# Peptides against a protein of PDB entry 6TME, part 54

Target 1, 324 residues: chain A of PDB entry 6TME
Amino acid sequence: NRLKRAYIALQAWKKAFYSDPFNTAANWVGPDVCSYKGVFCAPALDDPSVLVVAGIDLNHADIAGYLPPELGLLTDVALFHVNSNRFCGVIPKSLSKLTLMYEFDVSNNRFVGPFPTVALSWPSLKFLDIRYNDFEGKLPPEIFDKDLDAIFLNNNRFESTIPETIGKSTASVVTFAHNKFSGCIPKTIGQMKNLNEIVFIGNNLSGCLPNEIGSLNNVTVFDASSNGFVGSLPSTLSGLANVEQMDFSYNKFTGFVTDNICKLPKLSNFTFSYNFFNGEAQSCVPGSSQEKQFDDTSNCLQNRPNQKSAKECLPVVSRPVDCS
Target 2, 324 residues: chain A of PDB entry 6TME as posed
Amino acid sequence: NRLKRAYIALQAWKKAFYSDPFNTAANWVGPDVCSYKGVFCAPALDDPSVLVVAGIDLNHADIFGYLPPELGLLTDVALFHVNSNRFCGVIPKSLSKLTLMYEFDVSNNRFVGPFPTVALSWPSLKFLDIRYNDFEGKLPPEIFDKDLDAIFLNNNRFESTIPETIGKSTASVVTFAHNKFSGCIPKTIGQMKNLNEIVFIGNNLSGCLPNEIGSLNNVTVFDASSNGFVGSLPSTLSGLANVEQMDFSYNKFTGFVTDNICKLPKLSNFTFSYNFFNGEAQSCVPGSSQEKQFDDTSNCLQNRPNQKSAKECLPVVSRPVDCS

## One batch from the design tools (peptide; made by RFdiffusion4, then SolubleMPNN)

Design b1_p11_7_s1 (from b1_p11_7, 5 letters changed)
Fold by OpenDDE base, seed 4:
Structure b1_p11_7_s1 (fold): chain B 324 residues (1-324), chain A 11 residues (1-11)
Amino acid sequence: as target 1 above (324 residues)
Amino acid sequence: SKLEELVKSLK
């Protein structure tokens, strides 16, 4: 019986709670698992006459505990939302049995270990949120082979390079922010046909921006701030016809910020502060437009306020990185 | 779909 398996799983999970400050699992008693707070039942897809546990929502419950392997008995779960808790340990490999998994949100917890590769085993997964945890190591390339709508990886301990498979992603939103990713942005990024928002903030990314970024016609948010990027901004950025928010601040960019970038038709905010730009078009000057906000602070610009000293600029500006 | 209805109920 599916509900009997669910009962075993949920009781094992309740036993794995160290703290339940809101008494969320107080009613997790007896065989009627469909009455449990945060447990949602639906007719099974294969047999509408059978009621199964199809969803878990324990968001914002502040529960301390771990995910026991018995959760693998919840084979009908399609939605697993447990964000904003204090769950620790690793994501159980037994969750590979949850073949209907559609949305997996374990964000804002205390999970550790490598990327939860069990997520790659779910054929129907569309939403993956693992942000605000302590996941570490490399990102598996196969994550981008999944037909995901959103990939939230930010605020973890991921390291190594961004996989070249990123170009295969169909995700509209991808966040890499506040990790330890290194190396260059893959040139394959331009193949992300559905991308609307991508965030690289606060990593150890370096090298030149790939020209292929300019192929991201649907991108509305592009944030590459707080990295180690070098060279000039690609001229192909003029192709970002839908970009609204663009941030290149806190990098090591050099060269001239062109009119073609600052005149992007949907651009509302463009921050390129804290770089080594040595020139900007008049259209890039803060206050030049009522519709657009610019920040050119702490560059190597002439006749602009709040710029770096010549002593700070000269060593970098005199040694431009050729990205061609 | 049944799944869509469930998603709505969880949000």
Scores: peptide ipSAE 0.043, ipTM 0.787, DockQ to the pose 0.439
Fold by OpenDDE base, seed 2:
Structure b1_p11_7_s1 (fold): chain B 324 residues (1-324), chain A 11 residues (1-11)
Amino acid sequence: as target 1 above (324 residues)
Amino acid sequence: SKLEELVKSLK
């Protein structure tokens, strides 16, 4: 009986709660699991006459505890939303039995350990949110082989390089922000067909920006701020016909910011502050447009306010990185 | 909720 298995799983989970401030699991008593708060039942896909647990929603419950291995008995769950709790430990490998998993949100918890590779085992997964946790180590390349609509990885402890497989992603939104990623952005980034928003904020990324970024015709948000990028901005950025928000601030960029970038047709905000740019086109000057906002603060620009000293600029500007 | 709508779509 599927509901009997669900009962075993849910009772094991209730036992794994250390704190339930809102008494969310107070009614988790007896065999009628479909009456449990945050438990949603539906007819099984293989037999409409059988009722199964199809979804869990415990969002914002502030529950402290862990995910026990018995959760693997919830084999009919397609939606697992447990964000904004205090769950700790690792994601159980037993969740590989949840072959119908469609949306998995464990964001804003206290999960630790490596990337939850069990998420890669789910053939129908479309939404993955693991942000605001303590996941660490390398990002598996296989994550981008998944047909995901969104990939939220921000605010974790991920290290190493961004996988070359990123170009295979069909996701509209990808966040890498506030991790420890290093190395270059892969050239394969230009192959992302459905990308609307990509965020690299606050990593240890370096090297030159790949020219292939200019192939991201549908991108509306591109944020590469707070990294270690060097060289000039690629001239191919003129291809970003739909970019609205662009941020390159807090890097080590050099060279000239061109008209072709600042005149992008949908550009609303362009921040290139806290770099080592030594020139900008008149169209890039803050206040030059009523429709566009620019920030050129703390560069090596002549005749502009709030720039770096010659002492700070000369060592960097005199040794431009050739990205060719 | 979005979850309820999705659960309904499973019916």
Scores: peptide ipSAE 0.037, ipTM 0.779, DockQ to the pose 0.207
Fold by OpenDDE base, seed 3:
Structure b1_p11_7_s1 (fold): chain B 324 residues (1-324), chain A 11 residues (1-11)
Amino acid sequence: as target 1 above (324 residues)
Amino acid sequence: SKLEELVKSLK
């Protein structure tokens, strides 16, 4: 009996709660698991006459606890939403039995350990949100081989380089922000055919921006701020026909910010502050457009306010990194 | 789909 297995799993989970401030699991009593708060039943896909636990929603419950291995008995779960809790420990490997997993949201918790590789075992996974945790180590390259719509990795402890497999991703939204990623952005990034939003904020990324970024014709948000990028902005950025929000602030970029970038047709906000740019086109000047907002603060620009001193600029500007 | 119905029920 599937509901009996679900009962075992849910009772094991209730026992794994250290704190339930809102008494969310107060009604988690008895065999009628479909009446449990945050538990959602539906007819099974293989037998419509059988009711199964198909979804969990414990979002914003502030529950402290861990995920016990008995959760692997919830084999019919397609939606697992437990964000904004205080769950700790690791994601159980037993969740590999949840072969119908479609959306997995464990964001804003206290999960630790390496990337939850069990997520790679789910053939139908479309949404993965593991942001605002303490996941660490390398991002497995295989994450981008999956047909995901969104990948939220931000605010973790991930290290190493971004995998070259990123170009295989079909995701519309990918966030790397506030991790410890290092190295260059892979040139394969230009192969991300469905990308709308990508965020690299607050990592240890470095090197030149790849020219292939200009192939991201559907991107609306591109944020590479707060990294260690060097060199000039790629001229191929003129290919970003749909970019609305672009941020390169807090890097080590040099060279000239061109008209071809600042005149992008959908560009609403372009922030390139806190770099070492030594020139900008008139179209890039803040206040030059009513439709576009620019920030050129703290560069090496002549005749602009709030720029770096010559002493700060000269050592960097005199030794530009050639990205060609 | 059954999944879509479930998603709607969670919101």
Scores: peptide ipSAE 0.039, ipTM 0.777, DockQ to the pose 0.426
Fold by OpenDDE base, seed 1:
Structure b1_p11_7_s1 (fold): chain B 324 residues (1-324), chain A 11 residues (1-11)
Amino acid sequence: as target 1 above (324 residues)
Amino acid sequence: SKLEELVKSLK
């Protein structure tokens, strides 16, 4: 019986709670699991006459505990939302049995260990949110082979390079922010045909920006701030016809910020502060437009306020990185 | 779909 398996799983999970400040699991008593707070039942897809546990929502419950392996008995769960808790440990491999998993949100917890590769086993997964945890190690390339709508990886301990398979992603939103990613952005990034928002903030990324970024015609948000990028901005960025928010601040960029970038038709905010740019077009000057906000602070620009000293600029500007 | 209905109920 599916509900009996669910009962075993949920009771094992209740026992794995160290703290339940809101008494969320107070009513988790008896065999009627469909009455449990945060447990949602629906008719099974294979047999509409059978009621199954199809969803878990324990968002914002401040529960301390871990995910026991018995959660693998919840084989009908398609939605697993447990964000904003204090769950610790690893994601159980037994969750591979949850073959209907569609949305998996474990964000804002205390999960540790490598990337939860069990998520790659779910054939129907569309939403993956693992942000604000302590996941570490390399990102598996296979994550981008999944037909995901969104990939939230930010605020973890991920390291190594971004996989070249990123170009295969069909996701509209991808966040890498506040990790330890290193190396270059793969040239394959331009193949992300459905990409709307991508965030690289606060990593250890380096090298030149690939020209292929200019192929991201649907991107509305592109944030590469707080990294180690070098060279000039690619001239192909003029192809970002839908970009609204663009941030390259806190890098080591050099060269000239062109009209073709600052005159992008949908651009509302362009931050390129805290770099080593030695020139900008008049269209890039803060206050030059009422429709666009620019920040050119702390560059090597002539006749602009709040710039770096000649002593700071000269060693970098005199040795531009050729990205060609 | 039943999944869509469930998603709506969780939000």
Scores: peptide ipSAE 0.043, ipTM 0.786, DockQ to the pose 0.426

Design b1_p11_7_s2 (from b1_p11_7, 5 letters changed)
Fold by OpenDDE base, seed 3:
Structure b1_p11_7_s2 (fold): chain B 324 residues (1-324), chain A 11 residues (1-11)
Amino acid sequence: as target 1 above (324 residues)
Amino acid sequence: SKLEELVESLK
């Protein structure tokens, strides 16, 4: 009996709660698991006459605890939403039995350890949110081989380089922000055919921006701020026909910010502050457009306010990194 | 499907 297995799993999970401030699991009593708060039942896909636990929603419950291995008995779960709790430990490998997993949101918790590779075992996974945790180590390259619509990795402890497999991703939204990623952005990034939003904020990324970024014709948000990028902005950025929000602030960029970038047709905000740019086109000057907002603060620009001193600029501007 | 309806109800 599937509901009997679900009962075992849910009772094991209730026992794994250290704190339930809102008494969310107070009604988690007896065999009628479909009446449990945050537990949702539906007819099974393989037998419509059988009721199964198809979803969990414990979002914003502030529950402290862990995920016990008995959760692997919830084999019919397609939706697992437990964000904004205080769950700790690791994601159980037993969740590999949840072969219908479609959306997995464990964001804003206390999870630790390596990337939850069990997520790679789910053939139908479309949404993965693991942001605002303490996941660490390398991002497995295989994450981008999956047909995901969104990948939220931000605010973790991920290290090493971004995998070259990123170009295989079909995701519309990918966040890397506030991790410890290092190295260059892979040139394969230009192959992300469905990309709308990508965020690299607050990592240890470095090197030149790849020219292939200009192939991201559907991107609306591109944020590479707060990294260690060097060199000039790629001239191919003129290909970003749909970019609305672009941020390169808090890097080590040099060279000239061109008209071809600042005149992008959908550009609403372009922030390139806190770099070492030594020139900008007139179209890039803040206040030059009513439709576009620019920030050129703290560069090496002549005749602009709030720029770096010559002493700060000269060592960097005199030794530009050639990205050609 | 009923499962799809559930998915939409949880969003």
Scores: peptide ipSAE 0.033, ipTM 0.758, DockQ to the pose 0.394
Fold by OpenDDE base, seed 2:
Structure b1_p11_7_s2 (fold): chain B 324 residues (1-324), chain A 11 residues (1-11)
Amino acid sequence: as target 1 above (324 residues)
Amino acid sequence: SKLEELVESLK
């Protein structure tokens, strides 16, 4: 009986709670699991006469505890939303039995360990949110082989390089922000066909920006701020026909910010502050447009306010990185 | 909720 398995799983999970401030699991008593708060039942896909647990929603419950291996008995769950809790430990490998998993949100918890590779085992997964945790180590390349609509990885402890497989992603939104990613952005980034928003904020990324970024015709948000990028901005950025928000601040960029970038047709905000740019086109000057906002603060620009000293600029500007 | 809509879509 599927509901009997669900009962075993849910009772094991209730036992794994250390704190339930809102008494969310107070009614988790008896065999009628479909009456449990945050448990949703539906007819099984293989037999409409059989009622199964199809979804869990414990969002914002502030529950402290862990995910026990018995959760692998919830084999009919397609939706697992447990964000904004205090769950700790690792994601159980037993969740590989949840072959119908469609949306998996464990964001804003206290999960630790490596990337939850069990997420890669789910053939129908479309939404993955693991942000605001303590996941660490390398990002598996296989994550981008998944047909995901969104990939939220921000605010973790991920290290190493961004996989070259990123170009295979069909996701509209990808967040890498506030991790420890290093190395270059892969040239394969230009192959991302459905990308609308990509965020690299606050990593240890370096090298030159790949020219292939200019192939991201549908991108509306591109944020590469707070990294170690060097060289000039690629001239191919003129291809970003739909970019609205662009941020390159807090890097080590050099060279000239061109008209072709600042005149992008959908550009609303362009921040290139806290770099080593030594020139900008008149169209890039803050206040030059009523429709566009620019920030050129703390560069090596002549005749502009709030720029770096000659002492700070000369060592960097005199040794431009060739990205060719 | 989106969850309810999806659960209903499974019916």
Scores: peptide ipSAE 0.032, ipTM 0.757, DockQ to the pose 0.210
Fold by OpenDDE base, seed 1:
Structure b1_p11_7_s2 (fold): chain B 324 residues (1-324), chain A 11 residues (1-11)
Amino acid sequence: as target 1 above (324 residues)
Amino acid sequence: SKLEELVESLK
């Protein structure tokens, strides 16, 4: 019986709670698991006459504990939302049995270990949120082979390079922010046809921006701030016809910020502060437009306020990185 | 779908 398996799983999970400040699991008593707070039942997809546990929502419950392996008995769960808790440990490999998993949100917890590769085993997964945890190590290339709508990886301990498979992603939103990613952005990024938002903030990324970024016609948000990027901004960025928010601040960029970038038709905010740009077009000057906000602070610009000293600029500006 | 109904109920 599916509900009997669910009962075993949920009772094992209740026992794995160290703290339940809101008494969320107080009613987790007896065989009627469909009455449990945060447990949602639906007719099974294979047999509409059978009621199954299809969803878990324990968001914002401040529960301390871990995910026991018995959660693998919840084989009908398609929605697993447990964000904003204090769950610790690793994601159980037994969750590979949850073949209907569609949305998996474990964000804002204390999960540790490598990327939860069990998520790659779910054939129907569309939403993956693992942000605000302590996940570490390499991002598996196979994550971008999944037909995901959103990939939230930010605020973890992920290391190594961004996989070249990123170009295969169908995701509209991808966040890498506040990790330890290194190396270059792959040239394959331009193949992300459905991309609307991509965030690289606060990593150890380096090298030149690939010209292929200019192929991201649907991107509305592009944030590459707080990295180690070098060279000039690609001239192909003029192809970002839908970009609204663009941030290149806190890098090591050089060269001239062109009219073709600052005149992008949907651009509302363009931050390129804290770089080594040595020139900007008049259209890039803060206050030049009422419709657009620009920040050119702390560059190597002439006749602009709040710029770096000649002593700071000269060593970098005199040795431009050729990205060609 | 039943899944969509469930997603809506969780929002």
Scores: peptide ipSAE 0.041, ipTM 0.779, DockQ to the pose 0.431
Fold by OpenDDE base, seed 4:
Structure b1_p11_7_s2 (fold): chain B 324 residues (1-324), chain A 11 residues (1-11)
Amino acid sequence: as target 1 above (324 residues)
Amino acid sequence: SKLEELVESLK
């Protein structure tokens, strides 16, 4: 019986709670698992006459505990939302049995270990949120072979390079922010046909921006701030016809910020502060437009306020990185 | 579907 398996799983999970400050699992008693707070039942997809546990929502429950392997008995779960808790340990490999998994949100917890590769085993997964945890190591390339709508990886301990498979992603939103990713942005990024928002903030990314970024016609948010990027901004950025928010601040960019970038038709905010730009078009000057906000602070610009000293600029500006 | 309705209820 599916509900009997669910009962075993949920009772094992309740035993794995160290703290339940809101008494969320107080009613997790007896065989009627569909009455449990945060447990949602639906007719099974294969037999509408059978009621199954289809969803878990324990968001914002502040529960301390771990995920026991018995959760692998919840084979009908398509929605697993447990964000904003204090769950620790690793994501159990037994969750590979949850073949209907559609949305997996374990964000804002205390999970550790490598990327939860069990997520790659779910054929129907569309939403993956693992942000605000302590996941570490390399990102598996296979994550981008998944037909995901959103990939939230930010605020973890991921390291190594961004996989070249990123170009295969169908995700509209991808966040890499506040990790330890290194190396260049892959040139394959331009193949992300559905991309609307991508965030690289606060990593150890370096090298030149790939020209292929300019192929991201649907991107509305592009944030590459707080990295180690070098060279000039690609001229192909003029192709970002839908970009609204663009941030290149806190990098090592050099060269001239062109009119073609600052005149992007949907651009509302463009921050390029804290770089080594040595020139900007008049259209890039803060206050030049009522519809657009620009920040050119702490560059190597002439006749602009709040710029770096010649002593700070000269060593970098005199050694431009050729990205060609 | 009933599953879709559930998804909406969990958002």
Scores: peptide ipSAE 0.041, ipTM 0.783, DockQ to the pose 0.394

